# Peptides against a protein of PDB entry 6EJA, part 15

Target 1, 276 residues: chain A of PDB entry 6EJA
Amino acid sequence: VEYMPANPVRIAFVLVVHGRASRQLQRMFKAIYHKDHFYYIHVDKRSNYLHRQVLQVSRQYSNVRVTPWRMATIWGGASLLSTYLQSMRDLLEMTDWPWDFFINLSAADYPIRTNDQLVAFLSRYRDMNFLKSHGRDNARFIRKQGLDRLFLECDAHMWRLGDRRIPEGIAVDGGSDWFLLNRRFVEYVTFSTDDLVTKMKQFYSYTLLPAESFFHTVLENSPHCDTMVDNNLRITNWNRKLGCKCQYKHIVDWCGCSPNDFKPQDFHRFQQTARP

## One batch from the design tools (peptide; aimed at target 1 H134 W254)

Design b1_p12_5_s2 (made by RFdiffusion4, then SolubleMPNN; from b1_p12_5, 4 letters changed)
Fold by OpenDDE base, seed 2:
Structure b1_p12_5_s2 (fold): chain B 276 residues (1-276), chain A 12 residues (1-12)
Amino acid sequence: as target 1 above (276 residues)
Amino acid sequence: SDYDVPITGGDL
């Protein structure tokens, strides 16, 4: 039996989904839904059928909402960051949703703990932010992520325009694009007008796979830097044999790996994964 | 571990 905190944190789950993930979304939703949390779902602009389905779900649950705006997103696209940032703003403006943590999820990434365990853990560390770093050579990370390259998202493609420099004085970091951010940091990212946030928003608007690095970089260079925990409390279905085939070259002027969506047969792995 | 966070990107 897990200890139940007196003042448990409430989580805003943000789901960014597209049509191919309809069944996965349903499975995930069933797995993560709790009456005390909040769920904000963005459906890709092109996924109209899925959008209708998600709208139906949102009408059945008071703590489930769908973004009234919809973006066309692609793998590795800068627009994914825009989606998260706008979602964060929306969630901060929802005064009737007193959430404490922002958590994004995909069909390829699940929390490694039960809801009770997660809530207990986050309630104990409610002032911390959880981002998993790549844990390797940072220079190599920059090169392999193409952070020193300028990209433009246009016509459902990430065009590589040329080289660029990392902003001076900024320590770049990154890793997993799945994170757990406390409300205070989300407020900072959303409303701060300091040079760091302003410059990074500009920089990452031309960045490939921005969510894998933006929040890490902003946090580590911000006044909130001491709140970082190098753990995202996730299990990700990494299978390099399946996910590392340069399969996105038709979408992005870059190669990359991707995790695999969880399938029903994969869920047994949750019990085998080391817990934080 | 297969679940360690790898570098996603790679140059062409």
Scores: peptide ipSAE 0.037, ipTM 0.704, DockQ to the pose 0.633
OpenDDE base, seeds 1, 3, 4, 5: peptide ipSAE 0.027, 0.029, 0.029, 0.033; ipTM 0.691, 0.698, 0.689, 0.710; seeds 1, 3, 5 fail the geometry check

Design b1_p12_5_s3 (made by RFdiffusion4, then SolubleMPNN; from b1_p12_5, 4 letters changed)
Fold by OpenDDE base, seed 2:
Structure b1_p12_5_s3 (fold): chain B 276 residues (1-276), chain A 12 residues (1-12)
Amino acid sequence: as target 1 above (276 residues)
Amino acid sequence: DDYEVPITGGDL
C-alpha cells in the first residue's frame, strides 16, 4: 500500500537530448510519462532530425513542450548549465504548468521508484532538495573536477585557460549532475540577485562539468542550505572500468568519465537502492 | 562502490 498524498506534487521533467537516440528517448519517455507531470525537452542545436521527432511528440501531449531555443552543447561544457538555467526560467514563466519539482533525466540515470512512490515521497518532502554529493575529499574533488581551473567553451571545445581561485567564503561541493530541486529553490536560483547566486553563475560560466557542482554549491551556501538531502533518488551506472577512459580529451582540455547506459539485465539493481 | 560515487572529472 502506497501513501496517497492529498496534494501530490507535480514534476517538471527536463530532458536534454542530442544525437540520434530517438528510440532510447522514446522508451525513456514512455517509462516516465504521466499526465500529471510536465516534460520540457531541449534538443541540441545540431540534432535537427531528433528535434523534428521530439516536436512531433510534443504536439501529441499537452504537457510536453520543446524549448524554442536550442544550444549546441559539448561534454563537460558550461553551456549545459546554461541550458538548465534557461529551462528553469522558462518553466517558472509557464504559469499554466504548476510544477513543484524540477528533475533532469537521462537514459543512464533512472529513478529508483515508481511514479507513485516518487510522488508520494516528494509530496512528503516537498520542501527538500535532493542532490547526491561525491562523498569524498573535497580538495580531491576540486582537483579532479578542475574547479580551480578556468575553462572557456568556444568552438565546440572546452579550453583550459589557466588557474583560478575558488571564491572566498564559498564551500564547494558537488557530485551527480542529476538532481531533484523544489520549485522554491529553483526560483531562488533563477531570480535571486544576491551575491552568492550572482557570483556562482559567473564562476560556473567558466567551469568544466558545471552541473555536477553548481547546484550543490549554491544550495549549501544559500539560505536554503538546510533543505539539502544527499540523495538524488536515482541509480546511475558509474562503472568506472567502462566509463573512465578519458574519452573526451579531444573536446575538453581535461579528463573525465561518463556513466553507462543500463541494460535490461541491470534493472535488478533498482530494487536494491534505498530512499534517503 | 562505483555506483555510489557520482564523480566525473579527472585531472590530466
Scores: peptide ipSAE 0.105, ipTM 0.755, DockQ to the pose 0.578
OpenDDE base, seeds 1, 3, 4, 5: peptide ipSAE 0.054, 0.035, 0.049, 0.031; ipTM 0.734, 0.711, 0.711, 0.663; seed 5 fails the geometry check

Design b1_p12_5_s4 (made by RFdiffusion4, then SolubleMPNN; from b1_p12_5 with F5V Y8T E11D)
Fold by OpenDDE base, seed 4:
Structure b1_p12_5_s4 (fold): chain B 276 residues (1-276), chain A 12 residues (1-12)
Amino acid sequence: as target 1 above (276 residues)
Amino acid sequence: SDYEVPITGGDL
């Protein structure tokens, strides 16, 4: 039995879902749902059936809400970051939801801890932010992510417009687009008007796969840099053999990999094992 | 735990 903290953290889970993954979503929701946490679900603008299903769920639980706005997101699109940023703003403006941590999830990513373990852990480290870096050569990361390229999301496509420079004085980092951010840092990202946040929001509005780098980069260059923990406390079903086939060239002027959705058979791993 | 995280991006 994990230690129960006196003041347990409450988590705002942000789920960004699309397509016809209703079964996957339902499975994930059942796996992560707890009455003490909050769930804010964004459904892709084009996924109307899924939206209706999610709305039905939200009506059954007081701690589940659906974004009143919906974006049409594409793989690698800058709009994904916009979705997170707007969700963060919304969550900060929800005074009736006193959350302490922001956690994003998809059907391809699950927390590696039980709720009790996760809450206990985050309660102990409530001042920290959990972002997992790529752990490789940073220059290679920049190249592979196309961070030195300018992209424009338009007409459901990420257009590569040309080359660009990394802003001077900024140490770029990134890795997993799945993270655990404390409220303080989310507040900073959302409301700060400093040069860093302003420039990075602008920079990443023209960035491919922005969520894999934006929060890392902002955090590490911010006054909150000492709060970074190189761990995202989750399992991602990565299989490069299956997921790295440049399958999104029809959507973006770039290649990339995708994790695989978890299968029901994988469920037993989520709460018992850590990613190797 | 410490592990290498796969990155999504890949060049053309």
Scores: peptide ipSAE 0.058, ipTM 0.712, DockQ to the pose 0.533
OpenDDE base, seeds 1, 2, 3, 5: peptide ipSAE 0.026, 0.042, 0.040, 0.027; ipTM 0.622, 0.710, 0.704, 0.662; seeds 3, 5 fail the geometry check

Design b1_p12_6 (made by RFdiffusion4)
Pose (drawn by RFdiffusion4):
Structure b1_p12_6 (pose): chain A 276 residues (1-276), chain P 12 residues (1-12)
Amino acid sequence: as target 1 above (276 residues)
Amino acid sequence: STPETETTPDAS
């Protein structure tokens, strides 16, 4: 990541944000901002204060826009995938924004390498997609994720309605819902009318935590399967002993886990050279 | 019992 690219990638950051931490969001935005990238910010419908603050930012910079549509993106909700898919369509239709990669971030994410290093890395691997799979037993993954269950999002709640079959003829996979996808793959997901994309969009409209498997499943079974890199370029601070308290039991008909917040004792983790 | 969801490990 030390070299200087002659044709650097321009990155579309899609920020899916909620809550009250506007100053922290502004600090993270400062760290990731470059005039040659693009920023498309979705603010949860329920977070009006944060939205007003985000509007000030978008009014200041030409390469920053806010989604005019806003969803109530509850934990594990089917609406998160809807949010990503609509944002991808919007971004592809913005012809004045010639972006090469799609990167999703939340208000709780931070960069651990400089923009120069990120651009250099992605410029070398511009035809790859970066998704992290669970890598363990797939039947256990399907069960733990409730992928064989039918869910419906209404009234800001995920209702479990019954069982369903895993469709035959495709491999189902999943893992992290944080990723980096190149423009070619995003176009395929958005505009393809082939059997795989059409049926997976339907299947995942009624799926818990859809973003943790929709893009994996589509990519592995698509003509772009040979572009997958099993690394999302993220460090996620999972600590099961603390983060799996079924804390979302009142929002979804399921039990879930979330990553812990980093502390000072974790700083050495951001210096690991094992994987990018 | 409703199971907890799967956690995805970091790439190593």

Design b1_p12_6_s1 (made by RFdiffusion4, then SolubleMPNN; from b1_p12_6, 8 letters changed)
Fold by OpenDDE base, seed 1:
Order: sequence, then structure tokens, then C-alpha cells
Structure b1_p12_6_s1 (fold): chain B 276 residues (1-276), chain A 12 residues (1-12)
Amino acid sequence: as target 1 above (276 residues)
Amino acid sequence: ELPYSAVTPNAE
């Protein structure tokens, strides 16, 4: 029996879904659903059938809601960060949903802990933020991510416009775009008017794969910097041989990799994998 | 294994 905390944290799960991933979504939902948590789902503007399906689910569960706004997202697009930021604002404005942590999920990653383990862990470390860093040379990360390049999302394409400088006085960091953020930090990102948040929101609105770096960079340069934990408490189904084919070069003026969606046969990995 | 997309520039 897992330890039951006296004041267990409640989690807002944010799902960004698109296409015909109904089965993957159903598996994810079954795996993470709990009556004490909250689920906020964004469906791509172009995925009308999926949207109808998700709406049906939201009507069956009081703790499941669908974004009334919908964005047309592309791989690596700056609009993904906009989606997260708007979702964060919405969730903060939902006074009837007292969540403590923000967790984003897709079919490409799963929590490595059971619900009870996750809640117990986060309840113990409720003042921390969990972001996984790249763990290598930061200069290499900047080059590989194209952070020194200016991108514009327009007409379902990420256009590379030219070179740019990293803002002075900012220590850039990044890694996984899957994170666990406490409500306090989400409030800071959403409502702060300081130069850091303002400048970074502008900078990352012209950034490729912004979610892999924005929250890391903001956190590490903020008054909340001491709350960072280099772990996202999840496993991602990376297969570089399958996921690194420059398959998105027609959408973005850059080549990149993507993780693979988990399949039912991958379930054993969730039970056997642990991260320190 | 890297936790990020590990992108590369297109041919310039």
C-alpha cells in the first residue's frame, strides 16, 4: 500500500491531440483518469471528428473539459506554446478546479509511476518544478534547436527568416517538452509582467519547438530558479531510427526528430522503467 | 538518449 499524503495534490492534465488518434487518446485517458484530477483537452482545429469524440467524453465526466478555442498546430510550431499558455490561463481562471500541478501529455509519453505514487511524490515535493534538461553542451543544444534562428509560423509552415541573438543576460536551457509545473510557477508565467516573462514570450513566439526550451529558460532565470528538478517523471518512446527521417521538412524550414506513439504492447515498459 | 527533438538545419 502506497503512502497516502495528508493533503494530496490534484493534477491538471493538459492533452493536445490531433488527427485520428482516438484509440491512443482512449488508452491515455484510461491510464491517467482519476476522479480527483482534472483534464483539459485541446483538439486541433482541423480535427473535427476527433473534436466531436472528445466532446462526448467531456460530457460524461465533470472533471473533463475541452478548450472552447482551437488552434491549427504544426510540428515544431510556435503555436504549441501558445496553446499551453492559453490553457494555463484558462485553468487558472477555473475557480472550481483547484489543481496544484500542470502536466502535459501525449500518446508519445506516459507517466512512469502509478497514480498513487505520482500523487505521493508530488505531494512531498509540491514546491518543485520538474523539467528534463538536454544534459549536454548548451551551445550544441542552441545550434541543434535553432534557437539562434528566427522563425515565423504562417500558413501552416515554420518559415526561417534569418539569424538572431540570444537575449543578453539570459541563460538558455531546454530539453523535453514534457514537464510537471506547480501552480505557483504557472501563475508566474501567466500573470507576471516582469522583463523576463515579457521578453521570453516574445522571443519564443518566433522559436522552433518552443515548448522544449521556454519553460526551462524562464524558470532558471526567474526568482523560482531553485525549484527546478531535472526530471519529468515519464518515459518517452524514442526510436531515433524511426523518428529521425526529416519527415517534417515540408512543414518547417528545419529537420527534426519525433517520438513514437506508445502501443498496447509497450505497456510493460511503464512498470519496469524507473528514473532516479 | 537525448530528451529533445535534436533538430538540424536544412541545407543553406
Scores: peptide ipSAE 0.195, ipTM 0.802, DockQ to the pose 0.118
OpenDDE base, seeds 2, 3, 4, 5: peptide ipSAE 0.191, 0.194, 0.181, 0.183; ipTM 0.795, 0.815, 0.790, 0.799

Design b1_p12_6_s2 (made by RFdiffusion4, then SolubleMPNN; from b1_p12_6, 8 letters changed)
Fold by OpenDDE base, seed 3:
Structure b1_p12_6_s2 (fold): chain B 276 residues (1-276), chain A 12 residues (1-12)
Amino acid sequence: as target 1 above (276 residues)
Amino acid sequence: ELPFSAVTPNAE
């Protein structure tokens, strides 16, 4: 018998979508949609067709909204973090959406648990934050991520300007840019004026792939550090043979990898994966 | 697989 929590958590799903992935988005949406959750969708500024389609969806469901603002995002761009941060602020200002957890999703990742399992789990651990770390040499991670390099997003390109130092006293961490954050931590990130949040927002505004490290770093150096769980409760469709071809060199002054989008035939794996 | 995306810098 599956545990049914007395006060089930409600989830704000944030979807950042672009291009012509209407079919993929529709499939994903159907898979994750539940009446008790909330869905906040950002469509890339350049993806007008997709935006129109998403607007149609939002009109059909009261718990689906589309960001009134739209950013032009690029792979690895600092603007992705800005998108998440602004979405977080928006969601906190939506008093009619009492969400307990923030979860970002893309076509490249899928929750490994059913809705009931996810809700039960998060309801039990509602005070925790779930971020998956790289689990390797941190120095190597810093080098490979280019965290010791200064980047500027301009004209749809991430320009590498030079070297920089990581702020002293900060324990840098990172890994997956897919996370589950509780409302309390989101509030902290959004509204805190402490030195940590202020400095990290500034630092990561010039960072490549900032979402893979920002929340990890802020959390681990914050008063909320004891809420860290090294798990994001999802499967990422990584295929480095396909995703690691330096295919973004024309966009970013760095070589990187990308996960592959899930296909319908991949969904069977989701229920078979068990993680603590 | 590792959960991060970056690999190496471009040639300077």
Scores: peptide ipSAE 0.140, ipTM 0.780, DockQ to the pose 0.141
OpenDDE base, seeds 1, 2, 4, 5: peptide ipSAE 0.077, 0.092, 0.056, 0.089; ipTM 0.746, 0.768, 0.727, 0.764

Design b1_p12_6_s3 (made by RFdiffusion4, then SolubleMPNN; from b1_p12_6, 8 letters changed)
Fold by OpenDDE base, seed 3:
Structure b1_p12_6_s3 (fold): chain B 276 residues (1-276), chain A 12 residues (1-12)
Amino acid sequence: as target 1 above (276 residues)
Amino acid sequence: TLPYSALTPNAE
């Protein structure tokens, strides 16, 4: 018998979608949908067909909303972080949606726990933040991520402008760009005017793949650093042979990898996977 | 497995 918490957490799921992945989105949505949670969907500015479809979904469910603003995002673009930050602000301003956790999702990652398990777990650890770190050589991570390089997103391209220094006194960390953040930390990131948040927002506005490092770095250097849990409670379908072909060189002045989308049959398998 | 996306710089 699964433990049912007395005060179950409610989750705000943020989905950033693009292209013609309507079927994939529908499958994912069905897999993660629950009446007690909230779903906030951003559709790429260029994906008008998908936007129309998502709007139809949002009209059918009271706990599903679509961002009224839309960004043109590219792989590795700084605008992805902007999308998350703006979504966080929007969600905090939605007083009728009492969410406790922020969770971002894509078709490339799937929660490894059932809804009940996830809710039970997060309800027990509602004061914690879950980010998966790279867990290796930090210097290597910095080099591989190009964190010591200055990037500018312009004209649907990430231009590498030159070298830069990482701010002194900041412990840089990162890894997965899929995270589970509690409302308190989201509030801090959104509304804090301290030097850390201000400087990091500026720094990461010129960063490649900012979502893979921003929240880790901010959290670990913040007064909330003791809430860090090195786990994002999901499985990522990484296949280096398929995902590491420098396929984004035409978009970004960097060579990168991408995870593979899960197939529908994978969802059933992963929902039953238990991790300590 | 690779937990992050970036790999190497482009040739300058």
Scores: peptide ipSAE 0.168, ipTM 0.795, DockQ to the pose 0.141
OpenDDE base, seeds 1, 2, 4, 5: peptide ipSAE 0.028, 0.164, 0.145, 0.156; ipTM 0.650, 0.789, 0.771, 0.789

Design b1_p12_7 (made by RFdiffusion4)
Pose (drawn by RFdiffusion4):
Structure b1_p12_7 (pose): chain A 276 residues (1-276), chain P 12 residues (1-12)
Amino acid sequence: as target 1 above (276 residues)
Amino acid sequence: SDFEWPIYGGEL
C-alpha cells in the first residue's frame, strides 16, 4: 500500500447512521474525507437531531449528499438491505459521481489506515469484491442466523412467522454485513433480471439480518463468483461473553449479538500486519 | 483471530 497509483479509485462511502453522536460522526467524516471521493449519508428516520446536523455537512461539500428517503433501520431489520439496495441504485444513477467502489460505514466505525493507503490497495485490486464469510459449518450458520425462518418487518419490529426452505440449486453463505463492493458487481445486483438476483431479492425481503448473507449468496452464485476475496478489510471487536445477551429481544423475534466498543488496551490490534 | 466472523443467534 506504499505505491502511488496513476489511476486511483474514487470511492462512494455510504454512511448508515443513527443516534445522537453527531460530533463523533463529524470527527470520523474528517478522517475519511477526500475531495475525490463521494459521501452518501442515510440517517435513520428516528434520528431527526442527527439528520439536521448531517444536512449542515452536505450543504458545505459538493461531494456529500443525504438520502432524501429515510428508513427506520432497526437491528436485524429487513429494511437495512432495502437501504443498501436503494442507495446503490441512487449512486449508479448519479452520473456526475464516477465511483469505483462501494463502502458502507456506520457512525461507530473508524479508519485504521490512511486514505492514501486505502486508495493504493483498492486501486491494485479494483476488480475484486471484499466480503467476509463465517468460514465454519454452514448448517450451523443457517440455523443461528434464522435463515430457514420467515420474518416480516412491520411496526419497527421483526416478526417471526414460520419456517421456510432453503432454495435448491444455490449455495447459501454469509458472514459480516460490512464489505467493499466494486461498481461492476453493484451494477449486476441492481439491474440484473436473471433468475438468481430476482429470486434472492424476494427471499431476502423476508429475512432477518439480510445484509449478512444476501451479498455473499448472490456473489458466490453469480458470474462474478471468481472476484470474491474472503476478507472485508475490517476488524470487528467481537466478544461473545459480553455482546450476546439477547439484548434485542424486544425488537426482533430472535436473539442477537453485537460487537463491543474498543478501549485503549486494544490499540495494538490496529497495527497487525497479518491481513489487510 | 481478530479477522474472524463468529456464528451467533437463536430463538427465544

Design b1_p12_7_s1 (made by RFdiffusion4, then SolubleMPNN; from b1_p12_7, 4 letters changed)
Fold by OpenDDE base, seed 4:
Structure b1_p12_7_s1 (fold): chain B 276 residues (1-276), chain A 12 residues (1-12)
Amino acid sequence: as target 1 above (276 residues)
Amino acid sequence: SDYEVPITGGDL
């Protein structure tokens, strides 16, 4: 039995879902749902059936809400970051939801801890932010992510417009687009008007796969840099053999990999094992 | 735990 903290953290889970993954979503929701946490679900603008299903769920639980706005997101699109940023703003403006941590999830990513373990852990480290870096050569990361390229999301496509420079004085980092951010840092990202946040929001509005780098980069260059923990406390079903086939060239002027959705058979791993 | 995280991006 994990230690129960006196003041347990409450988590705002942000789920960004699309397509016809209703079964996957339902499975994930059942796996992560707890009455003490909050769930804010964004459904892709084009996924109307899924939206209706999610709305039905939200009506059954007081701690589940659906974004009143919906974006049409594409793989690698800058709009994904916009979705997170707007969700963060919304969550900060929800005074009736006193959350302490922001956690994003998809059907391809699950927390590696039980709720009790996760809450206990985050309660102990409530001042920290959990972002997992790529752990490789940073220059290679920049190249592979196309961070030195300018992209424009338009007409459901990420257009590569040309080359660009990394802003001077900024140490770029990134890795997993799945993270655990404390409220303080989310507040900073959302409301700060400093040069860093302003420039990075602008920079990443023209960035491919922005969520894999934006929060890392902002955090590490911010006054909150000492709060970074190189761990995202989750399992991602990565299989490069299956997921790295440049399958999104029809959507973006770039290649990339995708994790695989978890299968029901994988469920037993989520709460018992850590990613190797 | 410490592990290498796969990155999504890949060049053309």
Scores: peptide ipSAE 0.058, ipTM 0.712, DockQ to the pose 0.548
OpenDDE base, seeds 1, 2, 3, 5: peptide ipSAE 0.026, 0.042, 0.040, 0.027; ipTM 0.622, 0.710, 0.704, 0.662; seeds 3, 5 fail the geometry check

Design b1_p12_7_s2 (made by RFdiffusion4, then SolubleMPNN; from b1_p12_7, 5 letters changed)
Fold by OpenDDE base, seed 2:
Structure b1_p12_7_s2 (fold): chain B 276 residues (1-276), chain A 12 residues (1-12)
Amino acid sequence: as target 1 above (276 residues)
Amino acid sequence: DDYEVPITGGDL
C-alpha cells in the first residue's frame, strides 16, 4: 500500500537530448510519462532530425513542450548549465504548468521508484532538495573536477585557460549532475540577485562539468542550505572500468568519465537502492 | 562502490 498524498506534487521533467537516440528517448519517455507531470525537452542545436521527432511528440501531449531555443552543447561544457538555467526560467514563466519539482533525466540515470512512490515521497518532502554529493575529499574533488581551473567553451571545445581561485567564503561541493530541486529553490536560483547566486553563475560560466557542482554549491551556501538531502533518488551506472577512459580529451582540455547506459539485465539493481 | 560515487572529472 502506497501513501496517497492529498496534494501530490507535480514534476517538471527536463530532458536534454542530442544525437540520434530517438528510440532510447522514446522508451525513456514512455517509462516516465504521466499526465500529471510536465516534460520540457531541449534538443541540441545540431540534432535537427531528433528535434523534428521530439516536436512531433510534443504536439501529441499537452504537457510536453520543446524549448524554442536550442544550444549546441559539448561534454563537460558550461553551456549545459546554461541550458538548465534557461529551462528553469522558462518553466517558472509557464504559469499554466504548476510544477513543484524540477528533475533532469537521462537514459543512464533512472529513478529508483515508481511514479507513485516518487510522488508520494516528494509530496512528503516537498520542501527538500535532493542532490547526491561525491562523498569524498573535497580538495580531491576540486582537483579532479578542475574547479580551480578556468575553462572557456568556444568552438565546440572546452579550453583550459589557466588557474583560478575558488571564491572566498564559498564551500564547494558537488557530485551527480542529476538532481531533484523544489520549485522554491529553483526560483531562488533563477531570480535571486544576491551575491552568492550572482557570483556562482559567473564562476560556473567558466567551469568544466558545471552541473555536477553548481547546484550543490549554491544550495549549501544559500539560505536554503538546510533543505539539502544527499540523495538524488536515482541509480546511475558509474562503472568506472567502462566509463573512465578519458574519452573526451579531444573536446575538453581535461579528463573525465561518463556513466553507462543500463541494460535490461541491470534493472535488478533498482530494487536494491534505498530512499534517503 | 562505483555506483555510489557520482564523480566525473579527472585531472590530466
Scores: peptide ipSAE 0.105, ipTM 0.755, DockQ to the pose 0.596
OpenDDE base, seeds 1, 3, 4, 5: peptide ipSAE 0.054, 0.035, 0.049, 0.031; ipTM 0.734, 0.711, 0.711, 0.663; seed 5 fails the geometry check

Design b1_p12_8 (made by RFdiffusion4)
Pose (drawn by RFdiffusion4):
Structure b1_p12_8 (pose): chain A 276 residues (1-276), chain P 12 residues (1-12)
Amino acid sequence: as target 1 above (276 residues)
Amino acid sequence: TEEQGWEGRGEL
């Protein structure tokens, strides 16, 4: 990541944000901002204060826009995938924004390498997609995710409605819902009318935590399967002993886990050279 | 061994 690319990638950051931490969001935005990238910010419908603050930012910079539509993106809600898919369509239709990669971030994310290094890395691997699979037993993943269960999002709640079959003829996979996807794959997901994309969009409209498996499943079974890199380029601070308290039991008909917040004792983790 | 959040899930 030390070299200087002659044709650097331009990145579309999609920020899916909620809550009250506007100053922290602004600090992270400052760290990731470059005049040659693009920023498309979705603010949860329920976070009006944060939305007003985000509007000030978008009014200041030409390469920053806010989604005019806003969804109540509850934990594990089917609406998160809807949010990503609509944002991808919007971004592809913005012809004045010639972006090469799609990167999703929340208000709780932070960069651990400089923009120069990120651009250099992605410029070398511009035809790859970066998704992290669970890598362990797949039947256990399907069960723990509730992928063989039917869910419906209404009234800001995920209702479990019954069982369903895993469709035959495709491999189902999943893992992290944080990823980096290239433009060619995003176009395929958005505009393809083939049997895989059409049926997976229907299947995942009624799926818990859809973003943790929709893009894996579509990519692995698509003509772009040979572009997958099993690494999302993220460090996620999972600590099961603390983060799996079924804390979302009142929002979803299921038990879930979330990553812990980093502390000072974790600083050495951001310097690991093992994987990018 | 790495910890993964999906492993800590299930029905109510």

Design b1_p12_8_s1 (made by RFdiffusion4, then SolubleMPNN; from b1_p12_8, 5 letters changed)
Fold by OpenDDE base, seed 4:
Formats: C-alpha cells, structure tokens, sequence
Structure b1_p12_8_s1 (fold): chain B 276 residues (1-276), chain A 12 residues (1-12)
C-alpha cells in the first residue's frame, strides 16, 4: 500500500511519436494511462497513419489530446526541443487541464514506479524538477554532444555549420532527454523573458540533441536551480556497444547512440524495482 | 555491455 496524498499531483504526459512506433505507443499508453492524468501526443508530420490512429484514441478519452500542429522531426534535430516547448505552451494554455508535472516518455524509457507510487512521490516533491545528468566528465559530454558546434536543421538534416562558443557564465549540463518538470519551472521556461531563457532558447535552436541539455542547463542556471534532482525516475536500456554505431549519419552531421527498447514484459518488472 | 542508466546520445 502506497501513501495516498491529500492533494495528488496530476501529470501531463507528452508523447512525441512517429509512424514506426505504433505498437510501442499503444503499449506505453496502456501502461501509463490513468483517468487523473493528461496525455498530449505529437505525431510526426510524416506519420499520417499513426496520426489517424492516435486521433481515434483521443476521441475515446477526454484526457487525451493530439497536437493540432505537427512537426517533421529527425534524430537529434533541434525541432524536438521546439516540439517540447510548444507542447509546454499549449499545456499551460489549457486551463481545463490542471496538471502539476510535465513528463515525456518513449518506448525506450520506462517509469520505474507504478502510478500510485509515482503520484505519491511527486506529490511529496512537487516543488522539485527531475533531470538526470550524464554523470561523467562534463567537458567530455560537451564534446560528445557537439554542444560546441553549430547545427542547422534543414531539409530533414542536421547540418554542422562550424564551431561555436558556449555562452560565458553558463554552466552547461545534460544527460537524459527524459525528464519530469514541475509546472512552475515549465512556466518559467515558457514565459520568462530573462536573459538566460532567451539566450538558451536561441542557443539550443542550433543544437544537436537539444532536449538532452536544454532543460538541465536552463534549470541549473536559473533561480530555480535549487529544485534540481539528479534523477528522472525511469530506466533506459543502454547497450552502447550495440547502440553506438553512428547510425544517424545519413540525417545528422554527427555520430550518436540509441538505447534499446524495453520489451513489454519488462515494464511491470521495472515498476516494482528501483532503478539500478 | 548492457547498462541500465541514463546518458546523452552524442558520440564522437
């Protein structure tokens, strides 16, 4: 029996999906669906069949919506961050959806808690933001991520244009592109006009894999820095020996890794155990 | 080597 908070947090789950993830999406959705939460789904502009399927789902559940706008996203593309930022704005403008946390998920990344556990935990720590850092040498991370390189997303490709400097006075951090952000911080990221947010949005609009670093960096350099928890309450199946094959060179001028998708049967197991 | 964890996807 898990603690039941008097004022349980409600979660806005944001899913960014493409056509080849139909089965995975269905499994994930079934695994995370709860009537008290909200689900905002972006379907890649090119995935029309999936879009139709997701629309059908959204019509069946009042707490499921599909983005009216759709982006054509690519691996590592800056547009992914744009997708998140726009979805955050949309969610903040949905006055009928009183969510407390923003959570993104994929089939390669599963929560390590049941809904009750997750809600209880987040209700206890509702003022915190959960971002998992890389846990290694930061300079190496910057190099590996190409944060010191300028990228342009154009024609379904991430073009490396040259070198750039990280803005002075900014402590760059990053790691997982899966995070749990409280509404307060999302509001800050969405509506703040301070120099930090403004500069970082500009900086990361030309960044490879921006979601792996943007929120970390903004949070840690913001007035909300004390709310960071180095944990995203999920697990990812990394096999870098197999997953780091530079398999995305056809779409990005960089090399990258990909995690392995978890099997459906693994999800329930992981909900019962702490992250290793 | 399989590892359950979180890291960036970038690689040199």
Amino acid sequence: as target 1 above (276 residues)
Amino acid sequence: EEELGIDGRGDL
Scores: peptide ipSAE 0.190, ipTM 0.753, DockQ to the pose 0.380
OpenDDE base, seeds 1, 2, 3, 5: peptide ipSAE 0.078, 0.056, 0.034, 0.091; ipTM 0.692, 0.688, 0.728, 0.702; seed 5 fails the geometry check

